Peptides against a protein of PDB entry 3EFO. Designs and how they scored, part 65

Target 1, 262 residues: chain A of PDB entry 3EFO
Amino acid sequence: SQLADLYKSCETDALINFFAKSAFKAVLHQPLKVIREILVNQTAHMLACYRKNCASPSAASQLILPDSMKVLPVYMNCLLKNCVLLSRPEISTDERAYQRQLVMTMGVADSQLFFYPQLLPIHTLDVKSTMLPAAVRCSESRLSEEGIFLLANGLHMFLWLGVSSPPELIQGIFNVPSFAHINTDMTLLPEVGNPYSQQLRMIMGIIQQKRPYSMKLTIVKQREQPEMVFRQFLVEDKGLYGGSSYVDFLCCVHKEICQLLN

## One batch from the design tools (peptide)

Design b1_p27_2_s2 (made by RFdiffusion4, then SolubleMPNN; from b1_p27_2, 11 letters changed)
Fold by OpenDDE base, seed 2:
Structure b1_p27_2_s2 (fold): chain B 262 residues (1-262), chain A 27 residues (1-27)
Amino acid sequence: as target 1 above (262 residues)
Amino acid sequence: MQELEDEIIAEAQEELKKRGLELLVDK
């Protein structure tokens, strides 16, 4: 059917770009709570329409997503938890306004990265490889106390270090003997000059490449106060300020779909 | 990125099953 073909042609990144700009525009004239409700409703309506008109008959306990939109809910959940739509005490009004304005001008690729950051396990780097490490899920479950991770969303870059991160890597990156000696006030990595340092710098360069804004680097130590800010970028996890986990959001969407179809 | 998406879906399917829900992706 024509409708089925339409759903097959949909692209999640384009949809999120559209919804984000629509929502961020609405911030000027509607309460945040209403905007968030509208986004959830729109998501549910789209999927309800698919279930009704395109999908095979299914049980009430089933949530059916077309392949083209299979990760739409995760991005939608990220959008809902963004500081523009979900106010956070640590985020200033100016910062929210700035992010809102930036997103309004973002292309599809930029907004996708903005709402779902790239999280790379730096501790797994192969200095002989020219390939970037495979990105992992933006969730605390993918972090390890023994690991070092680089997170980037097009505006910010974080280097997160586990409390038990390898001393040899710390030495390689920071030229200091231990985790305790790392200066988190640094906004630039030192030019240590060893293969690991060069590889990391190359990766950071690749990530920065073709991005419209220069990403400021923040060094984050696990269990220190600034880690709380970093954790807000783990977008699949439940937030501290009213956001849901991805799975919880899926349950919410499913419930609303059922309500629409019953 | 496709691999990451597949992982997201697979994990969601597993977790939703624990909650009595079945996530299906139509190809």
Scores: peptide ipSAE 0.642, ipTM 0.952, DockQ to the pose 0.920
Fold by OpenDDE base, seed 1:
Structure b1_p27_2_s2 (fold): chain B 262 residues (1-262), chain A 27 residues (1-27)
Amino acid sequence: as target 1 above (262 residues)
Amino acid sequence: MQELEDEIIAEAQEELKKRGLELLVDK
């Protein structure tokens, strides 16, 4: 059917771009609570329509997603928790306004990265390989005290260091003997010149490539105060200001779909 | 990216099973 073909042709990144711009435009005329409710309703309606018209009959306990939209709920939940739609005291009005304006001008690829950052375990780098490390889920659960991670969302770049990061890697990256000696005020990595340092710099360059904005580097030590800001970019984690986990959001969407169809 | 997406879906499926729900992806 035409409808089935439509769902198969849909791309999550395009949908999120559309929903984000629509929602951020609505901020000027609608309460944030209403905007969030609309987004949830739209998500449920889209999936309910799919279940009704495109999917085979299924049990009430089943949540059915088309492959083209299998991660749509992930991104939608991230959008709902964004500081523009869910105000947080630690985010200034100016910052919210700035982000809103930026998203309004973003293309599909830019908004995708913005709402779901890349989180890379750089402590696993193979200096003999030109391949980038595989991105992990943007959650604290994927961090380790022994690890070093690079996070980028197109606007910001963070280098997160676990308290037990390998001293040899710290030496390789910063040319200092230990975690305690790392200067977090630096916005540029030193050119140490060893293979690991060069590999990391290459990765950072690749990430920066084709991005419209230059990402400022922020070095973050685990358990220091600036880590709180970093954690806000772990978009899959439950927020402190009304945001839900991904799984909780799926349950919510499922319930709403059932209400629409039953 | 597809690998990460597959991981997200797989883990969600397992978590939802614990809640009595079944997440299905139509290919």
Scores: peptide ipSAE 0.684, ipTM 0.960, DockQ to the pose 0.896
Fold by OpenDDE base, seed 3:
Structure b1_p27_2_s2 (fold): chain B 262 residues (1-262), chain A 27 residues (1-27)
Amino acid sequence: as target 1 above (262 residues)
Amino acid sequence: MQELEDEIIAEAQEELKKRGLELLVDK
């Protein structure tokens, strides 16, 4: 059927790009709360339609996702928690306006990265390998006090350091003896010249490649006040300003689907 | 990214089961 074919051909990244631009355009004429409700409603309607017309019979306690949209709720939740749609006191009006305008011009790949950042465990780097570390979930649960992580969303780049980060890595990256000696005011890593430093710089370069904007680097120490800004990029976690965790969002979507079908 | 997506789905399935829900993905 045409409907079944539609779902099979659907691409999550394209949908998110579309929904983001639609929502961000609506910001000029509709309250944010209404826009968020519309997005949730649209998500539920699409999935309810699938469940009704394309999926096999299922119990009320089941949430059925087509493979093409299996991660759509993830990115939709990220969109809903974006500072353009969910205002945050630490984000200025100008910054929100700027981000809104940027997204309005983003392609599919750029918007996908923007809403769901890459989080890389760089403390696991093998200096003898040319392979990049695999990205992990954008959640605090994937961070470790002993770890060092690089986060990038196409506009910002963060280097997050756990309080118990290995001194040898700190020395390798910053040429200082300990975590306490790291200067978080720097926006550029020093050219230490050792293999680890070179590898990290290479990774940062690769991440920057093919991105339309130069990402400013921010050094973040765990448990310091500026870390709060960094945590806002852990998009799967529950937000501080009304955003839901991914799992909570799935529950919400499920509930709305059931309401639509019953 | 496919591996990450699979992980996201797998973990969501596990967490939703704890809440009495079952997440199913139709291939």
Scores: peptide ipSAE 0.648, ipTM 0.954, DockQ to the pose 0.914
Fold by OpenDDE base, seed 4:
Structure b1_p27_2_s2 (fold): chain B 262 residues (1-262), chain A 27 residues (1-27)
Amino acid sequence: as target 1 above (262 residues)
Amino acid sequence: MQELEDEIIAEAQEELKKRGLELLVDK
């Protein structure tokens, strides 16, 4: 059907871009709570329409997503938990305003990266490979105390180091003997020049490519105060300020779909 | 990215099943 074809042609990144801009525009005139509710409702309506008109008959206990929107709820949940829509005390008004304005001008690719950052386990880098490491879920559960991770969302870049990061990697990246010696005030990696360092720099360069803004590098040590800022970018985690887990959000969406159709 | 998305979906399917829900993705 025409409608079915429409859903198949939909792109999640485009939808999120649209929803984000719509919501961020609404911030000027509507309470945040209302905006979030509208987003959830819109999500439910879209999926309810699909279930009603495009999907095969299904049980009430089934949540059906078209392939084109299979991760739409993920990104929607990230949008809902964004500091622009879900105010956080640690985020200043100016910062929220800044992010809002930036997103309003973002293209599809930029907004997708912004709402769901790229988190790379660089401690597993193969210096002989030109391939980027596979991104992992933006969640604390995917971090390792023994690991080193690079996170980028198009505006910020973080290098997160576990408390038990391999000393050899620390030496390779920072040219210091241990985790304790890492200076987190630096915004640039030192020019160490070894293969691992060069590979990391290459990866950072690739990530920076085709991005409209230069991402400032922040070095984060696990269990230090600045890590709290980093954790805000772990968008799949349940927020401390009203955000839900992805699974909880799916349940919520499912409930609303059922209410619309039953 | 596709692998990551597949992982997200797979985990969601598993978790939702525990809650009595079945997440289906139409191809």
Scores: peptide ipSAE 0.640, ipTM 0.952, DockQ to the pose 0.899

Design b1_p27_2_s3 (made by RFdiffusion4, then SolubleMPNN; from b1_p27_2, 11 letters changed)
Fold by OpenDDE base, seed 3:
Structure b1_p27_2_s3 (fold): chain B 262 residues (1-262), chain A 27 residues (1-27)
Amino acid sequence: as target 1 above (262 residues)
Amino acid sequence: MEELENEIIEWAQEELKKRGLELLVDK
């Protein structure tokens, strides 16, 4: 059917770009609460329409996503939790305005990365490999006290260090003997010169490649106060200021779909 | 990115099952 073909042709990254720009434009003349409600409704309506017209009959307890939109909900949740739509006390008006303007000019690839960052397990690097480590879900559940992770969203880059991160890696990256000796005020990694340091720098370079903005590096130690800022980029988790976790959002969407169809 | 997407979906499927829901991806 024509409708089925439409869903098959949908591209999540393009949809997110569209919804983001539409929502961020609406901020100028509509309350944030209304904008968020519209986004949720649009998500529910799209999926309800699919379930009604394209999917096989299913139980009420089932949430059916077309393959083309399988990750649309997670991105929509990220959009809903963005500081432009969900104001946070630590974010200034100027910063919100700045981010809004940036997104309004972002292409599909940029907005995708912006709303769902890359989280890379750096502690698993093979210095003899030229392959980038596989990104993991942006959730605290994927972090480990023994791990080191790099997060990038096209605007910011974070190096997160677990409290029990390997001393040999710490020395390799920072040329200091322990976690406690790491200076988190630095915005550049030292030129240590060993293979691991070089590999990490190469990875950072690749991530920065083809990005329109230069990402400043922020070093974050687990359990220190600045980690709270980093946690805001773990977009699948529950937000500190009213944003839902991805799973909670899915439940919400499911409920809305059921209400629309039943 | 396909691997990450699969991870996201699989995680959601597991978590939703705990809540009595079933997430299905229709290919």
Scores: peptide ipSAE 0.748, ipTM 0.972, DockQ to the pose 0.924
Fold by OpenDDE base, seed 5:
Structure b1_p27_2_s3 (fold): chain B 262 residues (1-262), chain A 27 residues (1-27)
Amino acid sequence: as target 1 above (262 residues)
Amino acid sequence: MEELENEIIEWAQEELKKRGLELLVDK
């Protein structure tokens, strides 16, 4: 059917770009609560329509996503949890305005990365490999106290270090003997010159080369205050400012779909 | 990207199952 073909050809990155820009434009004329409700409603309606017209009959306890939209919900949740759409006093008006303006100018690839960052396990780097580490889910559950992770969303770059990060890696990256000696005030990695350092710098360079904005580097030590900022980018988790986890959002969407179809 | 997407889906499937829901990707 025509509708089935439409869903098959759907591109999530394009959709999220569209929804983001539409929502962020609406901020000027509609209450944030209404905008969020509209986004949830739109998501539910799209999926309900698919279930009704394209999908095979299924149990009420099933949430069916077309393959082309399998990660649309996670992106929609990220959008819903963005500071622009959150009515929290902890978020400054300037920050909201800034991010709104940025997203309004973003292309499809940029907005995709912006809403769902790349989280790379740097501690697993093979200095002899020419491939970038595979990104993992943006969740605290994927972090480890023994690990070192690089997070990038096109605007910010974070180097997160677990409290039990290998001293040899710390030495390799920062030229200091231990986690405690890492200076988190630095915005640039030192030129240590060893293979691991060079590999990390190369990775950072590759990530930066693909983005239109120069990403600010923030070094984050686990359990220190700045980690709270970093955790805001773990978008699958429950938001610090009331946003739902990805799983909770899926449950919400499922409920809405059922209501639409019953 | 596809690998990550699969990880996201698999995680969601597992977690939703704990809640009595089943996430299905229709291919």
Scores: peptide ipSAE 0.750, ipTM 0.972, DockQ to the pose 0.944
Fold by OpenDDE base, seed 4:
Structure b1_p27_2_s3 (fold): chain B 262 residues (1-262), chain A 27 residues (1-27)
Amino acid sequence: as target 1 above (262 residues)
Amino acid sequence: MEELENEIIEWAQEELKKRGLELLVDK
């Protein structure tokens, strides 16, 4: 059917860009709670329509996503949890206003990266490879105390260090003997010059490429206070100030779909 | 990106199953 073809051709990144700009525009004249409710409702309606008109019959306990929209919910949840739509005390009013304005001018690729950051396990780097490490889900569950991760969303770049991150890697990156010696106040990595350091810098460079804004680097140690800021970018996790986890959001969407169809 | 998307879906499928729900991707 024509409707089925429409869903097959759907571009999630374009939809998220549209919804983000629409929502951020609405912030000027509608309460945030209402905007969030509208976004959830729109998500549920789109998926309910698909289930009703395009999907094969299924049990009520099933959540059916077309392949073209399989990651729409996760992006939508990221949008709902953004500081512009979900007020965060750690973020100043000016910062929220700034981010709103930035998103209003973002292209599809930029907004995609902004709402769902790249989280890269750099502790697994192959210094002989020119390939970027495979990104993992933005969740604490994918972090490890023994790991080192790079997170980037087009505006910010974080280097997260586990409390048990390998001393040899710490030495390679920071030229210090241990985790405790890492200075988190610095915003630039030292030019140590070893292959691992060079590889990391290369990766950071690649991530920075084709981005309209220069990403400031923040060094984050696990279990230190600044990690709380970093965790805000682990977008699949439950938000500290009212945002749902990805899984909880899916349950919510499923419930709304069922209400629409039953 | 496709690999990550699959990871996201597979994780969600596993977690939703624990809640008595089944996430299906219709290809």
Scores: peptide ipSAE 0.745, ipTM 0.972, DockQ to the pose 0.934
Fold by OpenDDE base, seed 2:
Structure b1_p27_2_s3 (fold): chain B 262 residues (1-262), chain A 27 residues (1-27)
Amino acid sequence: as target 1 above (262 residues)
Amino acid sequence: MEELENEIIEWAQEELKKRGLELLVDK
């Protein structure tokens, strides 16, 4: 059908870009609560329409997503949890304004990365491989105390270190004997010169390539205060200031769809 | 990217199942 073809042709990254810019523009003349409600409503309506007109009959307990929109909800949740719309108290007014303006000028690729960061398990690096580590879900569940992860969203870059990070990797990256010796005030990795260090630097370089802004590096130790900031980029998790987890958001969307169709 | 998307979906499917919901992706 014509409608089915429409859904098949949808591009989630384009939709998120559109919704983000629309919402961030609306911030100037509508309450944040209303904007968030509209976004949820729009998401539910799109999916309800699909269920009604395109999907096969299904049970009430089923949430059906077309393949073209399979990750639309997760991105939508990221948008809803953004400081511009959520107004997190730890974020200054200037920062909110800055982010709003940035998103208003972002292309599809930029906004996609901005709302859902890359989280790379660099502790698994193969120094002989030219391939980047596969990104994992932005969730605490994917972190490990023994791991080292690089997170980037096009504006910020974080190097997260578990409390039990391998000493050999610590030495390789920072040229210090242990986790405790890492200086988190540094914004640049030292030129250690070993293969692992070079590989990490290469990865960071690749991530930085073709990004419109230079990403500042923040070193984050697990269980230290700055980790709280880092955790806000784990967008699938529940936010500290009212943001839902991805799963909770899906439940919310499901409920809304059911209300629309019943 | 497709691998990540699949991981996201599979995780959601698992978690929603625990809540009595079934997430289906129409291909």
Scores: peptide ipSAE 0.747, ipTM 0.972, DockQ to the pose 0.945

Design b1_p27_2_s4 (made by RFdiffusion4, then SolubleMPNN; from b1_p27_2, 12 letters changed)
Fold by OpenDDE base, seed 4:
Structure b1_p27_2_s4 (fold): chain B 262 residues (1-262), chain A 27 residues (1-27)
Amino acid sequence: as target 1 above (262 residues)
Amino acid sequence: MKALEDELLEEARKELKKRGLELLVDP
């Protein structure tokens, strides 16, 4: 059917870009709560329409996503939890305004990265490889106290260090003997010059490539106060300020779909 | 990225199952 073809041709990244810009524009005239509700409703309506008109008959307990929209919910949840739509006390008004304006001009690729960050386990880097480490899910569950992770969303870059990060890597990156000695006020990595340091810098460079804005580096120690900011970029997790986990959001969407169709 | 998406969906499927929901992706 024509409608089925439409869903097949749908591109989630384009949709998210559209929804983001629409929502961020609406911030000027509507309460944030209302905007978030509208986004949820729109998501539910799109998927309800699919279920009604395109999907095979299914049980009420089934959440059916067309392949073209299989990751729409996760990105939508990220959008809903963005500091522009869900204010956070640690984010200043100016910062929110800044991000809003930036997103309004972002292309599809940029907005996708912005809403769902790239999280890289750099503690497993092969210094002899030119390949980037495979990104992991943006969730606390993928972090390790023994690990070091690089997170980037096109605007910010975080280097997160577990409390049990390998001392040799700490030495390699920061030229200090231990986790406790790391200065988190740094916005640049020191020029240590060893292979691991160079590899990390190379990776950071690659991530920075083709991005329109220079990403500020923030060094984050696990269990220190600034980690709270970092955790907000773990977009699949439940937020501290009202944002749902990815799974909870899926349940919410399912419920809304059922309400629309039943 | 494809692998990450697959992992995301698979884990979601498992978690939703615990809640009595079934996640299906239509081709």
Scores: peptide ipSAE 0.716, ipTM 0.968, DockQ to the pose 0.940
Fold by OpenDDE base, seed 1:
Structure b1_p27_2_s4 (fold): chain B 262 residues (1-262), chain A 27 residues (1-27)
Amino acid sequence: as target 1 above (262 residues)
Amino acid sequence: MKALEDELLEEARKELKKRGLELLVDP
């Protein structure tokens, strides 16, 4: 059917770009709560329509996603939790306005990265390899107290350090003897000159290369106050200010689909 | 990216199962 073909041909990244721009435009005329409700409803309606018209009959306890939209829910949840649509005290009005305007000009690739950041375990770097470490899921469950992670969303770059980060890596990156000596006010890494430092700088350069905006570096120590801001970029987790976890959002969408169809 | 997506969906499936839900992806 024409409808089935439509679902097969859709691209999630394009849809998210569209929904983001539509929602961010609506901020000027609609309450944030209403905008979020509309986005959830649109998501549920799209998936309900698929279940009704394209999918085989299934049990009520099943959540069916077409392959083309299998990651739509996670990105939609990220959009719903964005500071433009879900205000947070630590984000100024000016910052929200700035991000809103930026997204309005973003292409598909830019918006995808913006809503779901790259989280890289740089403590696993092989200094002899030119390959980037594989990104992990944006969740606290993927962090470790012994690890060092780089997070980037096209606008911000964070270097997160666990409280038990290896001293040799700390020395290699910052040229200081321990975690306690790291200065988190720095926005640039020192040029220490060892292979690990050079590799990290290369990775940061690669991440920056294809992005239209220069990302400011923020160094974050685990269990310090600024980590709270960093954790808001772990988009799969439950938000501090009302945002759902990815799994909770899936449950919410499922319930709404059932209400639409039953 | 595909590997990350697969991991995401697989773990979600496991968690949803604990809640009595089954996540299915149609090809």
Scores: peptide ipSAE 0.720, ipTM 0.968, DockQ to the pose 0.912
Fold by OpenDDE base, seed 5:
Order: C-alpha cells, then structure tokens, then sequence
Structure b1_p27_2_s4 (fold): chain B 262 residues (1-262), chain A 27 residues (1-27)
C-alpha cells in the first residue's frame, strides 16, 4: 500500500531531526510538559497507524516497529530527555538556550550524534591500529571502573576515567602517576608524545572531523561531582530528573499505542 | 552503528519479554 511504502522509505535520523526542531521551536510558546506529551503522542500515533494499516494482526502484548523506525524510539527518548525539554539543575538557562539554537541549525547527521552520543572504550585502543574502537551503548552498564571512555555528542567531549583505570594509561595520557593526580580542570590533554597519547589524540581528531563545532573536552573522574553531568549523556539510562530509560519508554509507547487502538 | 543497533534491540527484546511484552521488528 501507499502507506506501507511511506513507512519503508522513512529515515529515522531525518524524523528525529524534524521532531527535534519542531519541539525546540515550540519551546517558545508551549509548556515543556505539553511538548513532551505531544512528542510521545506523535510517536504513538505513527506506530499505531502502522500497526493498524501496515502490520499483520498481532497480539496486544506485541510492540511492532517497522524496520525503518526500529531505532526511532531510542532517539525519541533521547530527545525527550534533552535538557531543552527536560530541565536539569546542573544546566543553566543560557546553556539550554544555546543548545536549542544549535539544534535548530543542525543537519541530520549532527542531530543524530547530538541526541545519541558516541561512547568509545579507549582503554582498549590498539596503538598500532588506525581504526576507531567500536562504540558501546550509552549506558552505565557499559562503563567499567577499570576503563577509560571517550564520549562525544558533537558539542561536548568527555574523557571518563574509572577509579581503577590503569596507571600506565593515566601516565600515558596525563603524565601523572595516578588517578588521584589527574587535574579535571584541564580542557586539553597534555602533549605527552607516547604512542598511546598520540593514538588518543588521533581518535579525538577523527571524532572532531567534519563536525561543525569544536567540541570542548571535559575530564571526568568516576565518583566525582562532574560525573553526574556526564551520566546525563548516558541516554539509555533512567535520568536523574524524570527521564525514562529506553526500555521504560518502549513500555510507555506500547501502552499509548494500545490506548489508541482500543 | 548497525551492530550497536542490533545489540540495543536485542537487549530491549529480552527486557520487554520479562515484562510480558514482545518487541517485533517488521522487515
């Protein structure tokens, strides 16, 4: 059917870009709560329509996603949890305003990265390889106390260090003897010059490449106060200030779809 | 990204199953 073809042809990244810009524009004249509700409703309506008109008959306990939209919910949840739509005490009004303006100008690729960051386990870096480490899920469950991770969303870059991160890597990156000696006030990595440092800098360069904005680097130590800010970028997890986990959001969407169809 | 997406969906499917829901992706 024509409608089925429409669903097959849709691009999730384009949809998210559209919804983000629409929502962020609406911030000027609608309450945030209403905007979030509209986004959820729109998501549910799209999927309900698919279920009704395009999908085969299914049990009420099934959440059916067309392949073209299989990751739409995760991105939608990220959008709903963004500081522009869900205020956080650690984010200033100016910062929210800034991000709102930025998103309004973002292309599809930019917004995709912005809402679902890259999280790279750089403690696994092979200094002999030019390949980026495989990104992991943006969730606390993927972090390790023994690990070092780089997170980037096109605007910010975080270097997260586990409390038990290898001293040799710390020395290699920061030229200090231990985790405790790392200065988190720095926004630039020192020029240590060893292969690991060079590789990390290369990775950072690759991430920065083709991005419209120069990402600011923040060094984050596990269990220190700034980690709370970092954790907000772990977008699959339940937020500290009202944002749902990805799975909880899926349940919410399913419930809404059922309500629409019954 | 594809591998990450697959992992995401697979884990979601497992968790949703625990909650009595089935995640189905139509081709």
Amino acid sequence: as target 1 above (262 residues)
Amino acid sequence: MKALEDELLEEARKELKKRGLELLVDP
Scores: peptide ipSAE 0.718, ipTM 0.968, DockQ to the pose 0.922
Fold by OpenDDE base, seed 2:
Structure b1_p27_2_s4 (fold): chain B 262 residues (1-262), chain A 27 residues (1-27)
Amino acid sequence: as target 1 above (262 residues)
Amino acid sequence: MKALEDELLEEARKELKKRGLELLVDP
């Protein structure tokens, strides 16, 4: 059917870009709560329409996603939890306004990275490899106290250090003897000059490459106050300020779909 | 990215199953 073909041709990244710009435009004239509700409803309506017109008959307990939209919910949840739509105390009005304006001009690739950050396990770096470490899911479940992770969303870059991160890596990156000696006020990594430091800098350079804005680097120590800000970028997890986990959002969408079809 | 997406969906499927829901992706 024509409708089935339409869903098959759908591009999630383009949809998210569209929804983001639509929502961020609406911020000027509608309450945030209403905007978030509209986004959820739109998501549910799209999927309900698919279930009704394109999918095979299914049980009420089934959530059916077309392949073209299989990752739409995760990005939609990221959008819903963005500081522009979900105010956070640590985010100033100016910062929200800035992010809103930036997203309004973002292309599909930029918005995709912005809403779902890249999280790289830096502690697994092979200094002899020219390849970037494989990105992991943006969830606390992928962090480790022994690990060091780099997070980037096109605007911000975070270097997160576990409390038990290897001293040799700390020495290699910061030229200090231990975790306790790391200065989190730094916005630049020191030029240590060893292979590990050079590799990390190269990776950061690659991430920064072809991005329209220079990403500010923030050093984050696990269990210190600034980690709270970092954790907000773990977009799959439940938000501190009212955002749902990815799984909870899927349940919410499923419920809404059922309500629409019953 | 595809590998990450697959992992995301697989874990979601497992968690949803615990809640009595079945996640299906139509080709």
Scores: peptide ipSAE 0.720, ipTM 0.969, DockQ to the pose 0.929

